# Peptides against a protein of PDB entry 2KNC, part 48

Target 1, 74 residues: chain A of PDB entry 2KNC
Amino acid sequence: KGPDILVVLLSVMGAILLIGLAALLIWKLLITIHDRKEFAKFEEERARAKWDTANNPLYKEATSTFTNITYRGT

## One batch from the design tools (peptide; made by RFdiffusion4, then SolubleMPNN)

Design b2_p19_7_s2 (from b2_p19_7, 16 letters changed)
Fold by OpenDDE base, seed 1:
Structure b2_p19_7_s2 (fold): chain B 74 residues (1-74), chain A 19 residues (1-19)
Amino acid sequence: as target 1 above (74 residues)
Amino acid sequence: ALELELLLKLLALLELLEL
């Protein structure tokens, strides 16, 4: 008995859907891995820029501590 | 293990298709 044409059609449709879903999952995984590597590089560059700023002799802290010489704690 | 499972699924699909 040859396979039922309906079973063949449904199996082919199911296989196409599964291949499509698998391809989307692989694509999403590759993008996620790529994005994490790029993000790690950007965080390293940002960390380096922060260290370079801390060692810059021209960097004046925006926070000035004013010691009030008139504050006698009574 | 994954390859064997895939081969078994393909064999079961061929059996279901009566090919």
Scores: peptide ipSAE 0.037, ipTM 0.622, DockQ to the pose 0.050
Fold by OpenDDE base, seed 2:
Structure b2_p19_7_s2 (fold): chain B 74 residues (1-74), chain A 19 residues (1-19)
Amino acid sequence: as target 1 above (74 residues)
Amino acid sequence: ALELELLLKLLALLELLEL
């Protein structure tokens, strides 16, 4: 049976659209995985920097909290 | 498994085209 030219054309168009969609999904997936790894590394480095600051014997807190025990909130 | 599924899809497409 000879192929229907309309079926051939529609199948080729459909295949091109599916390949394009698949390529976009793969691209988005790769970026999303990359960004999540980079973000996880950033949060780890940020956590480490906080720990290093807390353990630094030269670190003096810039803020002093005074509890005014005489303030009765009149 | 993925390669076999792709081959089956290509065969089904070829059958649909009646080539």
Scores: peptide ipSAE 0.039, ipTM 0.627, DockQ to the pose 0.055
Fold by OpenDDE base, seed 3:
Structure b2_p19_7_s2 (fold): chain B 74 residues (1-74), chain A 19 residues (1-19)
Amino acid sequence: as target 1 above (74 residues)
Amino acid sequence: ALELELLLKLLALLELLEL
C-alpha cells in the first residue's frame, strides 16, 4: 500500500520538531558546561587573589573599625 | 544501548510509513 500522505506529513513535522528540540538541548548543554568551567576558574582566581592580598605588606584594608565610646547601650 | 534504541525507533517509523 502506498504511504498515507497524512502519516508522512505528520511524521516529517514530528521529526523536524524533535531535531529542533535536540539542537536546543545540545546548545544549552554546551553553554552550561562552558559557564560552569569559567565560573570555577573565576572562583579559583578570586580565592588566590585573596591569599595574595593577605600576604601583601602593602595592602591597606578598605574597612576601618570605629568605636563609638559615647554609645552607652539602651 | 542508545544507538540500538534509535535504530529500532527508526525501523518502527519506516514500518508505520509503509515505505
Scores: peptide ipSAE 0.038, ipTM 0.620, DockQ to the pose 0.057
Fold by OpenDDE base, seed 5:
Structure b2_p19_7_s2 (fold): chain B 74 residues (1-74), chain A 19 residues (1-19)
Amino acid sequence: as target 1 above (74 residues)
Amino acid sequence: ALELELLLKLLALLELLEL
C-alpha cells in the first residue's frame, strides 16, 4: 500500500519538531556550560581581589565601626 | 542499548509509513 499522505505529513512535522527541540537543548547546554565557566572565573578573580586587599599594608578598611560610648541602651 | 532502541524506533516509523 502506498504511504498515507497524512501519516507522511505528520511524521515530517514530528521530525522537524524533534530536530528543533534537540537544537534548542544543545544550544541551552552550550550556554549553560559557558556561563558556569565565566561565573567560576569571576568568583576566582573576586577571591584573588580579596586576598590582595588583605595583604596590602596600605589598605584601610572602608568599614569603620563607631562605638557610641554615650549610648546607654537602657 | 540506546542505539538499538533508536534503530527499532526508526524501523517502526518505516513500517508506519508503509514504505
Scores: peptide ipSAE 0.035, ipTM 0.614, DockQ to the pose 0.050

Design b2_p19_7_s3 (from b2_p19_7, 15 letters changed)
Fold by OpenDDE base, seed 5:
Structure b2_p19_7_s3 (fold): chain B 74 residues (1-74), chain A 19 residues (1-19)
Amino acid sequence: as target 1 above (74 residues)
Amino acid sequence: ELEKILDELLLALLKLLLD
């Protein structure tokens, strides 16, 4: 049977759509990998900033525990 | 390897479409 022109057209359209979808998935994957690397860097910088604060001898903790000596917790 | 598989699949598809 000669090539069904309809089948050829639908197959070409389907192939173009699949290539387009694959390209979008690859693009999204690359962005997601990039964003994860950036987020990992931000979490590392935040962890370092917390460590530097803990080791700074000039850092006074803002939390002063006031023991209320008059509070007899019954 | 992947390129050869893709070429064989493409050739099989073309044969199916042109048959």
Scores: peptide ipSAE 0.038, ipTM 0.592, DockQ to the pose 0.050
Fold by OpenDDE base, seed 1:
Structure b2_p19_7_s3 (fold): chain B 74 residues (1-74), chain A 19 residues (1-19)
Amino acid sequence: as target 1 above (74 residues)
Amino acid sequence: ELEKILDELLLALLKLLLD
């Protein structure tokens, strides 16, 4: 059977569409992986900044605990 | 594995187109 020109054309069109779709899916996957890595880095930097703030000698706690040495429990 | 599947699909397509 000679090659059906319609089948050839449809197969080529289908292949192009599938390649395009696959490329978009791969691209989306790469972006998603990138964004997750960047977010993880951001959370690490945020965590570090929180720890650095806690150890900052210029940080004055808003809460001070005073022990009243004159408290005689009744 | 993926390459083999792709080669089999391409071969099947070629057979379909040349049949």
Scores: peptide ipSAE 0.041, ipTM 0.607, DockQ to the pose 0.049
Fold by OpenDDE base, seed 2:
Structure b2_p19_7_s3 (fold): chain B 74 residues (1-74), chain A 19 residues (1-19)
Amino acid sequence: as target 1 above (74 residues)
Amino acid sequence: ELEKILDELLLALLKLLLD
């Protein structure tokens, strides 16, 4: 049986579609891994910045507790 | 290794198409 031209055409089309789909999946996977690493780095840098701010002796808490002198706890 | 697997797959596809 000579090669069925329809089978050859469908196989080539199928291969192109599968390669295209595989390339998109690999691309999405690489981006997802990259974004997770970048986000983890960003959260680590943010955690360090909060820690450094908390340990800075020049940091004055923005929360001024006003003791209401008029509050007699009777 | 990946190239060899790809070549074996390509050869298997060609054999399947020419059979």
Scores: peptide ipSAE 0.041, ipTM 0.607, DockQ to the pose 0.064
Fold by OpenDDE base, seed 4:
Structure b2_p19_7_s3 (fold): chain B 74 residues (1-74), chain A 19 residues (1-19)
Amino acid sequence: as target 1 above (74 residues)
Amino acid sequence: ELEKILDELLLALLKLLLD
C-alpha cells in the first residue's frame, strides 16, 4: 500500500495542530505556575511586612485613640 | 533527551505513514 497522500496531509495538519495546542497548554501552565509563585511571594512579603511593622519601634499605628478628658461616661 | 524522544516520535509517525 503506497502512502495515501490524503493520510499524510491530514497527519501533518493534525500534528501541527497538536503541537500548537501543546505549546499553548505549556505556555498557560508556565504562566499559571509563575502567577501562583508570585502571588505566594506577595502574600509572604505582606505577612512579613505586617510582622516587621509589629516589631518596628518606629511604627505608628494608623489608628489614634483620643481620650476625651471631658467625657464623663454617664 | 527531549530531541531523542522527538526523533523517535517522528520516526514512529513516518513508519506509520509509509506502511
Scores: peptide ipSAE 0.043, ipTM 0.612, DockQ to the pose 0.078

Design b2_p19_7_s4 (from b2_p19_7, 15 letters changed)
Fold by OpenDDE base, seed 5:
Structure b2_p19_7_s4 (fold): chain B 74 residues (1-74), chain A 19 residues (1-19)
Amino acid sequence: as target 1 above (74 residues)
Amino acid sequence: EELERLLLLELLLLELLLA
């Protein structure tokens, strides 16, 4: 009995949908890998900038410790 | 290996659908 034309049509439609979903998954995976590499690089550059700022002799920390010379701890 | 198995399964499904 020749293939049921409806079964053939549904199978071809199903195959096209599966290929489309696979392509979207591959695309999402590639973007996710790219974004993770870029984000890791950005966090490394941000970490380096924080270290360079800490070693800058012109950088005054926003925290000024005032030692009260008149405080004799009893 | 897994991709070849998937391709063989797809081919078998196409042959079964065409028979």
Scores: peptide ipSAE 0.033, ipTM 0.595, DockQ to the pose 0.053
Fold by OpenDDE base, seed 1:
Structure b2_p19_7_s4 (fold): chain B 74 residues (1-74), chain A 19 residues (1-19)
Amino acid sequence: as target 1 above (74 residues)
Amino acid sequence: EELERLLLLELLLLELLLA
């Protein structure tokens, strides 16, 4: 029986749509994996920068606590 | 391996639709 031309056309159209959808899903997955890696790197760099700011030798606390050694509480 | 099996299955289905 000759191939039903309609079945062939619908199968080819369906295959093109499925390949296109699969390619978009793969592309989205690759981007999502890339973005997660880049975001993780960014948060690591941000965390390091926050820790370095806590040890900034130029940061003098505006409040110096002076313990008066001569304070005899009467 | 699994992707190749899927591709071979798809080709076999296309050939069966064309027969």
Scores: peptide ipSAE 0.037, ipTM 0.599, DockQ to the pose 0.051
Fold by OpenDDE base, seed 3:
Structure b2_p19_7_s4 (fold): chain B 74 residues (1-74), chain A 19 residues (1-19)
Amino acid sequence: as target 1 above (74 residues)
Amino acid sequence: EELERLLLLELLLLELLLA
């Protein structure tokens, strides 16, 4: 029995819809995984930047104490 | 891989339906 033309048309339409839905689900999944990884990296970098602000190795205290060895206090 | 297998299975089902 040759393929029923109606069955062929409905199967091709169903196939296109399933491929389109699968592609959208994969795309959404990839973006969601990407965004979660990028957000986790951003929060880690932000956490490090806060720690580096508290212990900024470029922060030299403006006050340096020097012991003057020649100062014999009167 | 799984998507490619699904697409290949779908293509095979279409070929089987057209035969």
Scores: peptide ipSAE 0.048, ipTM 0.647, DockQ to the pose 0.064
Fold by OpenDDE base, seed 4:
Structure b2_p19_7_s4 (fold): chain B 74 residues (1-74), chain A 19 residues (1-19)
Amino acid sequence: as target 1 above (74 residues)
Amino acid sequence: EELERLLLLELLLLELLLA
């Protein structure tokens, strides 16, 4: 039985739709992997910047403790 | 290269559907 022309047309249309859907899924996957890597890198750089700030000789803590040497606690 | 592989796969699917 020769291939039903309708079956051929529906299969070609189905293949095009599946390729389009696969391309969208691959694109979404690539973006999701990229965004996760970029976010992880940003959080690592932020964590490193906090550690480097602790070792930065130019970093002055916003809180200075002054010991009043004249205060003999009663 | 990738596009040629896709075209070859599409041709193979068409041949399988025509058999």
Scores: peptide ipSAE 0.046, ipTM 0.630, DockQ to the pose 0.065

Design b2_p19_8_s1 (from b2_p19_8, 14 letters changed)
Fold by OpenDDE base, seed 3:
Structure b2_p19_8_s1 (fold): chain B 74 residues (1-74), chain A 19 residues (1-19)
Amino acid sequence: as target 1 above (74 residues)
Amino acid sequence: LLLQLLLLELLLLLLAEVL
């Protein structure tokens, strides 16, 4: 029986839709992997910067503990 | 894998309608 033109058209439309969906899934996967790697790097750099600030001998903590000599604990 | 199997099945169905 000659090719049903309607079946051929519907199959081509379905194939285009599936290729489009596959491309979107690949794109989403690549972005998600990239974003996770970049976020992990930023959290490592932030952690390192916090450690470097805490261990810098030139960094004086802004927190001065003043012992109030007039505080007679009753 | 599943998408490749579905595309292969669709290609086989198209070939069966052309024959």
Scores: peptide ipSAE 0.041, ipTM 0.624, DockQ to the pose 0.039
Fold by OpenDDE base, seed 5:
Structure b2_p19_8_s1 (fold): chain B 74 residues (1-74), chain A 19 residues (1-19)
Amino acid sequence: as target 1 above (74 residues)
Amino acid sequence: LLLQLLLLELLLLLLAEVL
């Protein structure tokens, strides 16, 4: 039986679509791994900056709680 | 693996229809 030209055409189209989908999945995976590594570094640097700020003896917390000693809440 | 198996199966089916 001669090759069904429709089956050949559909198979080639299907193969191209599968290769395209596989390439997109690989690309998305590479980006997602890259972005997660970069975000993890950014969170680590942000955490280190918070610890360094807390240990800086020149850093006065902007929150001065003025306990008004003269306020006897009667 | 699964995608490679599916592509191989599709290629074998195509060869069987051409032959």
Scores: peptide ipSAE 0.038, ipTM 0.621, DockQ to the pose 0.038
Fold by OpenDDE base, seed 2:
Structure b2_p19_8_s1 (fold): chain B 74 residues (1-74), chain A 19 residues (1-19)
Amino acid sequence: as target 1 above (74 residues)
Amino acid sequence: LLLQLLLLELLLLLLAEVL
């Protein structure tokens, strides 16, 4: 059966489109996995930096709250 | 892997129909 030239052309076009789509999906998947790992690491480092600042023995709170025990609001 | 193998098999079947 001679090759149906139309079937060959449509199959080659379909294969190129599928390869292109697969490459885009793989690329997007790799970036999305990379970005999620980097973002998770960034949030962990940011959380750690807040804990280290809160536990810094050199951190003197700039705000001294004086509860005036003699202030009976009239 | 499995999807790539299936696509390769489909491409070989198509090539065998063209040749």
Scores: peptide ipSAE 0.037, ipTM 0.612, DockQ to the pose 0.039
Fold by OpenDDE base, seed 1:
Structure b2_p19_8_s1 (fold): chain B 74 residues (1-74), chain A 19 residues (1-19)
Amino acid sequence: as target 1 above (74 residues)
Amino acid sequence: LLLQLLLLELLLLLLAEVL
């Protein structure tokens, strides 16, 4: 019995669609893994920059505590 | 793996219908 040409056409179309969907899923997964690694690096760099800002040697606190050594509380 | 097995099964079914 020759293959039903319709079944062959539908199976080929179905296979192309499944391969296309699988390729899109793999591509999306690779991008998502890449993006998460890049985002983690950017958050680490941002965290480091925040810590370095806390120790900025040019940041003079607006409040300097002067202990007056001549203050003998009477 | 499961998708590859499903594609292989579909290919074998198609081959069996062609023969």
Scores: peptide ipSAE 0.040, ipTM 0.623, DockQ to the pose 0.039

Design b2_p19_8_s2 (from b2_p19_8, 15 letters changed)
Fold by OpenDDE base, seed 1:
Structure b2_p19_8_s2 (fold): chain B 74 residues (1-74), chain A 19 residues (1-19)
Amino acid sequence: as target 1 above (74 residues)
Amino acid sequence: LLLELLLLQLLLQLLAELL
């Protein structure tokens, strides 16, 4: 019995669509994993830069507390 | 895995109907 040409055409079209969809899903998953790894590195670098800014030797606090050793409170 | 096996079975069935 020759294959029903309609069944063959619809199945080939369906297979191509499913392969295309699967490829897009895999691609999206790979990008999402990549972006999450890159974002995690960026947040680590930003956290490190914030810690380094707290110890910046160029940062002078606007307030210097001078304790006057001669202050004998009356 | 199960979906891939089902798709492979469907493709093999289609090939068997074509031959």
Scores: peptide ipSAE 0.035, ipTM 0.630, DockQ to the pose 0.039
Fold by OpenDDE base, seed 3:
Structure b2_p19_8_s2 (fold): chain B 74 residues (1-74), chain A 19 residues (1-19)
Amino acid sequence: as target 1 above (74 residues)
Amino acid sequence: LLLELLLLQLLLQLLAELL
């Protein structure tokens, strides 16, 4: 009884589909891990940049309050 | 990787037994 050519063809097709699906799952997993690491780094850099802007010793507030000494409030 | 290679090897063995 030779191998049922139909069973051989279906097994090869099933194998190719399973390998393709496994490769897509691995690819999706790698991208998801990469994107989470990159996003975490981006949020950390953004948090540092916001903190550095808020506490920059070179940042002089553009608003200077001048008390007019000649203003006699009635 | 090693588990995937083992699964692939098992599939190739099952195919060889079918042939």
Scores: peptide ipSAE 0.035, ipTM 0.624, DockQ to the pose 0.041
Fold by OpenDDE base, seed 2:
Structure b2_p19_8_s2 (fold): chain B 74 residues (1-74), chain A 19 residues (1-19)
Amino acid sequence: as target 1 above (74 residues)
Amino acid sequence: LLLELLLLQLLLQLLAELL
């Protein structure tokens, strides 16, 4: 019995759909892994920049707290 | 790898039944 032309057509359509879905899943997985690595690197660089600024001996705090010695809270 | 190999074998079997 020759292959049922309908079974052939449905199997080819199913294979194309499965390949398309697999390609989208692989693509999404690669992007998700890339974005997580890039975000982790960005947060590490941001953390380093914050620590370097805090340990810079030339860093003067931008906020001078003036205690008003005349304010007795009466 | 193993799942991809099984999927490729299934596709080759379907193609062999087609031809």
Scores: peptide ipSAE 0.033, ipTM 0.619, DockQ to the pose 0.043
Fold by OpenDDE base, seed 5:
Structure b2_p19_8_s2 (fold): chain B 74 residues (1-74), chain A 19 residues (1-19)
Amino acid sequence: as target 1 above (74 residues)
Amino acid sequence: LLLELLLLQLLLQLLAELL
């Protein structure tokens, strides 16, 4: 009893569709993971660059806080 | 190309197991 030609045809078509869908899902998942890792790395590098700028001895804050020693709050 | 060839081989194997 050969497999019904219709069952073989439908199983092959179903397998192709499932493989194609799986490949698209894997591709989308890999891109999404890559983009999230790259974004996390970029935010870490940006955080480090802000810390280096805050510790730059050439960066004089344009704002000097003068504590007025004569201000006794009345 | 290589992925298409591998997919074609896998499809031919699956077809041979069903027949």
Scores: peptide ipSAE 0.036, ipTM 0.641, DockQ to the pose 0.048

Design b2_p19_8_s4 (from b2_p19_8, 14 letters changed)
Fold by OpenDDE base, seed 1:
Structure b2_p19_8_s4 (fold): chain B 74 residues (1-74), chain A 19 residues (1-19)
Amino acid sequence: as target 1 above (74 residues)
Amino acid sequence: LLLQLLLLALLLRLLEEVL
């Protein structure tokens, strides 16, 4: 059967389009995985920075509680 | 996976029609 030149052309075009689409899907998947890892790292660093800020040695609490040892409750 | 197998099967079928 002589090659149906139209079927061959359409199949090659379809194959190129499907390979291109598959490459875009793989690329999107890789980016999505990368972004999730980077976001997880960012949230870890943010969490760490929050903990370090809570124990900042330069932070002087505006409120100091003094227990008056001479307070005899009447 | 299934789409790739279908594409491969189609390409093989077309190769059989061209040879």
Scores: peptide ipSAE 0.032, ipTM 0.614, DockQ to the pose 0.040
Fold by OpenDDE base, seed 4:
Structure b2_p19_8_s4 (fold): chain B 74 residues (1-74), chain A 19 residues (1-19)
Amino acid sequence: as target 1 above (74 residues)
Amino acid sequence: LLLQLLLLALLLRLLEEVL
């Protein structure tokens, strides 16, 4: 049976739709992987910045302990 | 996902009918 022209047209339309949908899935996958890597890097940099806040010469602890030199504990 | 697999399976069957 020669290729039914309607079946060939429908198969080509179906293939174009599948390729378009595969491209959208690949795009979504790439974005999702990128965003997860960037978020993990951001949380690591934020964690490091929180540790570096202890070494930041501009950070003054909100709590200052003053030893009263005149306090002789009885 | 399931609809995509169904569409792919339909396309493969149409290709088998044309070949």
Scores: peptide ipSAE 0.033, ipTM 0.606, DockQ to the pose 0.050
Fold by OpenDDE base, seed 2:
Structure b2_p19_8_s4 (fold): chain B 74 residues (1-74), chain A 19 residues (1-19)
Amino acid sequence: as target 1 above (74 residues)
Amino acid sequence: LLLQLLLLALLLRLLEEVL
């Protein structure tokens, strides 16, 4: 029985599709891991910048509480 | 990964048996 040329053709097509799908899955996995690490770093840098701003002795709170001296609570 | 390597090895063996 000569090689079933249809089985060969289908196996090669199936292999190409599986390699293509595997490459897309690896690519998506690498991007997803990269993006999660970059996002975690960005949130850490943002958290540090917020702490540095809160501890900056030059930061005057935008809330100036004017005690109205005319408010005698009578 | 191991399943993909086994499937690839099976496809290569099938190709060697056909060629």
Scores: peptide ipSAE 0.033, ipTM 0.623, DockQ to the pose 0.043
Fold by OpenDDE base, seed 5:
Structure b2_p19_8_s4 (fold): chain B 74 residues (1-74), chain A 19 residues (1-19)
Amino acid sequence: as target 1 above (74 residues)
Amino acid sequence: LLLQLLLLALLLRLLEEVL
């Protein structure tokens, strides 16, 4: 009893389709992981740049909080 | 490469079973 030629053809077609689908899933997964790593790096660099801007000795905050020591709230 | 070799090995085994 040779394998039913139909079962072999369907198994080969199914294997090719599964490999194609697996390759697309791996490709999409790699891109998604890459984009998430790049986004995380950009948010870290942006966070660091914000800290450096807060410590810029040339950046005098335009808001000087004067505590009015004579304001006894009556 | 490895996936292509595995696929080729599977196709050869299926061909041997048909022949």
Scores: peptide ipSAE 0.030, ipTM 0.618, DockQ to the pose 0.040

## One batch from the design tools (peptide; made by RFdiffusion4, then SolubleMPNN)

Design b2_p20_1_s1 (from b2_p20_1, 16 letters changed)
Fold by OpenDDE base, seed 5:
Structure b2_p20_1_s1 (fold): chain B 74 residues (1-74), chain A 20 residues (1-20)
Amino acid sequence: as target 1 above (74 residues)
Amino acid sequence: LLILLLLLLALLQLLEQLEL
């Protein structure tokens, strides 16, 4: 029985769709890995900038906690 | 991996239909 032309056409279409889906998943995976590395770097730089701001002798914390030396907690 | 397996199966099915 010669190859069913409909089965051949559907299998070729299915193969093309699967290749397209595979390419999209590989592309999405590469972007997701890239974006996670860039975001991790951004959070590290932001953490370092917060530490550098805390060590800036010109930065006065808006909250001054004064311990009252005369407050004997009675 | 799963997509590659499905693609391989689809190609094997296509080859089988061309030989018949």
Scores: peptide ipSAE 0.039, ipTM 0.641, DockQ to the pose 0.224
Fold by OpenDDE base, seed 1:
Structure b2_p20_1_s1 (fold): chain B 74 residues (1-74), chain A 20 residues (1-20)
Amino acid sequence: as target 1 above (74 residues)
Amino acid sequence: LLILLLLLLALLQLLEQLEL
Protein backbone atom coordinates (compact mmCIF):
# COMPACT_ATOMS: atom_id res chain seq x y z
CA LYS B 1 0.00 0.00 0.00
CA GLY B 2 1.72 3.25 -1.08
CA PRO B 3 2.80 5.72 1.64
CA ASP B 4 -0.23 7.25 3.34
CA ILE B 5 -0.30 10.73 1.75
CA LEU B 6 -1.80 12.18 4.96
CA VAL B 7 1.02 10.74 7.12
CA VAL B 8 3.66 12.09 4.67
CA LEU B 9 1.99 15.54 4.63
CA LEU B 10 1.71 15.67 8.46
CA SER B 11 5.32 14.47 8.91
CA VAL B 12 6.63 17.14 6.47
CA MET B 13 4.57 19.85 8.23
CA GLY B 14 5.78 18.60 11.63
CA ALA B 15 9.41 18.52 10.44
CA ILE B 16 9.16 22.14 9.12
CA LEU B 17 7.59 23.33 12.40
CA LEU B 18 10.24 21.53 14.48
CA ILE B 19 13.10 22.93 12.31
CA GLY B 20 11.60 26.43 12.68
CA LEU B 21 11.27 26.01 16.45
CA ALA B 22 14.82 24.62 16.73
CA ALA B 23 16.19 27.56 14.69
CA LEU B 24 14.36 30.06 16.95
CA LEU B 25 15.71 28.37 20.09
CA ILE B 26 19.29 28.32 18.73
CA TRP B 27 18.90 31.99 17.73
CA LYS B 28 17.51 32.95 21.18
CA LEU B 29 20.29 30.99 22.91
CA LEU B 30 23.02 32.71 20.83
CA ILE B 31 21.52 36.17 21.53
CA THR B 32 21.17 35.38 25.27
CA ILE B 33 24.84 34.29 25.46
CA HIS B 34 25.93 37.34 23.43
CA ASP B 35 23.88 39.80 25.53
CA ARG B 36 25.22 38.33 28.80
CA LYS B 37 28.79 38.69 27.52
CA GLU B 38 28.17 42.27 26.33
CA PHE B 39 26.41 43.19 29.60
CA ALA B 40 29.32 41.76 31.62
CA LYS B 41 31.73 43.86 29.50
CA PHE B 42 29.55 46.96 29.98
CA GLU B 43 29.49 46.47 33.79
CA GLU B 44 33.29 45.99 33.76
CA GLU B 45 33.76 49.22 31.73
CA ARG B 46 31.32 51.02 34.08
CA ALA B 47 33.24 49.73 37.10
CA ARG B 48 36.53 50.99 35.52
CA ALA B 49 34.91 54.37 34.72
CA LYS B 50 33.83 54.64 38.40
CA TRP B 51 37.43 53.99 39.49
CA ASP B 52 38.62 56.72 37.06
CA THR B 53 35.98 59.12 38.50
CA ALA B 54 37.67 58.76 41.90
CA ASN B 55 40.85 60.06 40.20
CA ASN B 56 39.15 62.87 38.24
CA PRO B 57 41.74 65.72 38.44
CA LEU B 58 38.83 68.20 38.10
CA TYR B 59 37.10 66.74 41.19
CA LYS B 60 37.96 68.99 44.11
CA GLU B 61 36.56 67.53 47.30
CA ALA B 62 33.94 69.97 48.60
CA THR B 63 35.53 69.56 52.06
CA SER B 64 38.89 71.18 52.68
CA THR B 65 40.17 70.41 56.17
CA PHE B 66 42.00 73.45 57.55
CA THR B 67 44.01 72.70 60.70
CA ASN B 68 43.97 75.90 62.72
CA ILE B 69 47.60 76.01 63.96
CA THR B 70 46.64 78.71 66.53
CA TYR B 71 43.97 76.53 68.22
CA ARG B 72 45.23 75.90 71.73
CA GLY B 73 42.54 73.75 73.26
CA THR B 74 42.25 74.91 76.76
CA LEU A 1 18.06 18.26 23.41
CA LEU A 2 14.35 17.28 23.50
CA ILE A 3 13.65 19.19 20.24
CA LEU A 4 16.65 17.56 18.54
CA LEU A 5 15.31 14.16 19.63
CA LEU A 6 11.83 15.03 18.28
CA LEU A 7 13.43 16.14 14.97
CA LEU A 8 15.36 12.86 14.74
CA LEU A 9 12.19 10.86 15.47
CA ALA A 10 10.23 12.86 12.86
CA LEU A 11 12.98 12.24 10.26
CA LEU A 12 13.04 8.49 11.08
CA GLN A 13 9.23 8.36 10.77
CA LEU A 14 9.43 10.21 7.42
CA LEU A 15 12.06 7.74 6.10
CA GLU A 16 9.95 4.78 7.26
CA GLN A 17 6.92 6.21 5.40
CA LEU A 18 9.00 6.67 2.19
CA GLU A 19 10.31 3.06 2.25
CA LEU A 20 6.79 1.70 2.68
Scores: peptide ipSAE 0.039, ipTM 0.640, DockQ to the pose 0.233
Fold by OpenDDE base, seed 4:
Structure b2_p20_1_s1 (fold): chain B 74 residues (1-74), chain A 20 residues (1-20)
Amino acid sequence: as target 1 above (74 residues)
Amino acid sequence: LLILLLLLLALLQLLEQLEL
Protein backbone atom coordinates (compact mmCIF):
# COMPACT_ATOMS: atom_id res chain seq x y z
CA LYS B 1 0.00 0.00 0.00
CA GLY B 2 1.66 3.27 -1.03
CA PRO B 3 2.24 5.80 1.79
CA ASP B 4 -1.05 7.30 2.95
CA ILE B 5 -1.16 10.69 1.17
CA LEU B 6 -2.38 12.29 4.43
CA VAL B 7 0.66 10.93 6.36
CA VAL B 8 3.02 12.24 3.64
CA LEU B 9 1.34 15.69 3.65
CA LEU B 10 1.38 15.91 7.48
CA SER B 11 5.04 14.74 7.63
CA VAL B 12 6.11 17.34 5.00
CA MET B 13 4.17 20.09 6.84
CA GLY B 14 5.70 18.97 10.16
CA ALA B 15 9.22 18.92 8.65
CA ILE B 16 8.77 22.48 7.23
CA LEU B 17 7.46 23.74 10.61
CA LEU B 18 10.36 22.09 12.49
CA ILE B 19 12.95 23.51 10.02
CA GLY B 20 11.36 26.98 10.38
CA LEU B 21 11.34 26.72 14.19
CA ALA B 22 14.96 25.47 14.22
CA ALA B 23 16.05 28.36 11.96
CA LEU B 24 14.31 30.91 14.25
CA LEU B 25 15.93 29.39 17.36
CA ILE B 26 19.40 29.34 15.74
CA TRP B 27 18.87 32.96 14.62
CA LYS B 28 17.73 34.03 18.12
CA LEU B 29 20.69 32.19 19.69
CA LEU B 30 23.19 33.87 17.33
CA ILE B 31 21.70 37.33 18.05
CA THR B 32 21.69 36.66 21.82
CA ILE B 33 25.37 35.57 21.72
CA HIS B 34 26.26 38.56 19.52
CA ASP B 35 24.41 41.05 21.77
CA ARG B 36 26.07 39.60 24.91
CA LYS B 37 29.53 39.92 23.29
CA GLU B 38 28.76 43.48 22.16
CA PHE B 39 27.36 44.38 25.61
CA ALA B 40 30.47 42.90 27.28
CA LYS B 41 32.69 45.03 24.98
CA PHE B 42 30.53 48.10 25.70
CA GLU B 43 30.81 47.54 29.48
CA GLU B 44 34.60 47.05 29.14
CA GLU B 45 34.88 50.26 27.06
CA ARG B 46 32.61 52.08 29.56
CA ALA B 47 34.75 50.78 32.43
CA ARG B 48 37.91 51.99 30.60
CA ALA B 49 36.23 55.34 29.81
CA LYS B 50 35.16 55.67 33.49
CA TRP B 51 38.78 55.07 34.55
CA ASP B 52 39.94 57.61 31.93
CA THR B 53 37.29 60.17 33.10
CA ALA B 54 38.35 59.56 36.71
CA ASN B 55 41.87 60.47 35.53
CA ASN B 56 40.60 63.39 33.41
CA PRO B 57 43.13 66.13 34.40
CA LEU B 58 40.27 68.62 33.79
CA TYR B 59 38.30 67.06 36.68
CA LYS B 60 40.22 68.59 39.53
CA GLU B 61 38.71 67.07 42.64
CA ALA B 62 36.56 69.86 44.09
CA THR B 63 38.70 69.53 47.25
CA SER B 64 41.79 71.64 46.64
CA THR B 65 43.35 71.86 50.11
CA PHE B 66 45.09 75.23 49.92
CA THR B 67 47.52 75.30 52.83
CA ASN B 68 47.47 79.02 53.58
CA ILE B 69 51.24 79.59 54.14
CA THR B 70 50.30 82.96 55.77
CA TYR B 71 48.28 81.22 58.50
CA ARG B 72 50.74 81.08 61.37
CA GLY B 73 48.53 79.40 63.91
CA THR B 74 49.49 80.97 67.16
CA LEU A 1 20.43 19.81 20.48
CA LEU A 2 16.88 18.50 21.19
CA ILE A 3 15.50 20.33 18.10
CA LEU A 4 18.26 18.85 15.91
CA LEU A 5 17.38 15.40 17.26
CA LEU A 6 13.66 15.99 16.52
CA LEU A 7 14.54 17.15 12.98
CA LEU A 8 16.67 14.04 12.44
CA LEU A 9 13.84 11.80 13.70
CA ALA A 10 11.32 13.62 11.47
CA LEU A 11 13.61 13.15 8.43
CA LEU A 12 14.05 9.43 9.25
CA GLN A 13 10.26 9.05 9.58
CA LEU A 14 9.77 10.84 6.22
CA LEU A 15 12.30 8.52 4.51
CA GLU A 16 10.60 5.45 6.03
CA GLN A 17 7.21 6.65 4.68
CA LEU A 18 8.69 7.17 1.17
CA GLU A 19 10.27 3.67 1.04
CA LEU A 20 6.92 2.00 2.06
Scores: peptide ipSAE 0.037, ipTM 0.624, DockQ to the pose 0.221
Fold by OpenDDE base, seed 3:
Structure b2_p20_1_s1 (fold): chain B 74 residues (1-74), chain A 20 residues (1-20)
Amino acid sequence: as target 1 above (74 residues)
Amino acid sequence: LLILLLLLLALLQLLEQLEL
């Protein structure tokens, strides 16, 4: 008896869906492995960036002292 | 592993349906 055309069509559709899902899972796995490696590298670089609060070239103290040379304290 | 097993089972099922 020839294959039931409906069963063949449903089987082909199911196979395409499974291949699509497998491809998405492989893609997600590759991204997740990539992102974890990049994040681990970023946290290692951040841990090495010991911003010595004393030596941060972008840190400007909020307080500046100016000596007034004309002030003769009485 | 599970996905590869499901894909293999789907391919075997497709072959069985084509031989009927």
Scores: peptide ipSAE 0.038, ipTM 0.629, DockQ to the pose 0.170

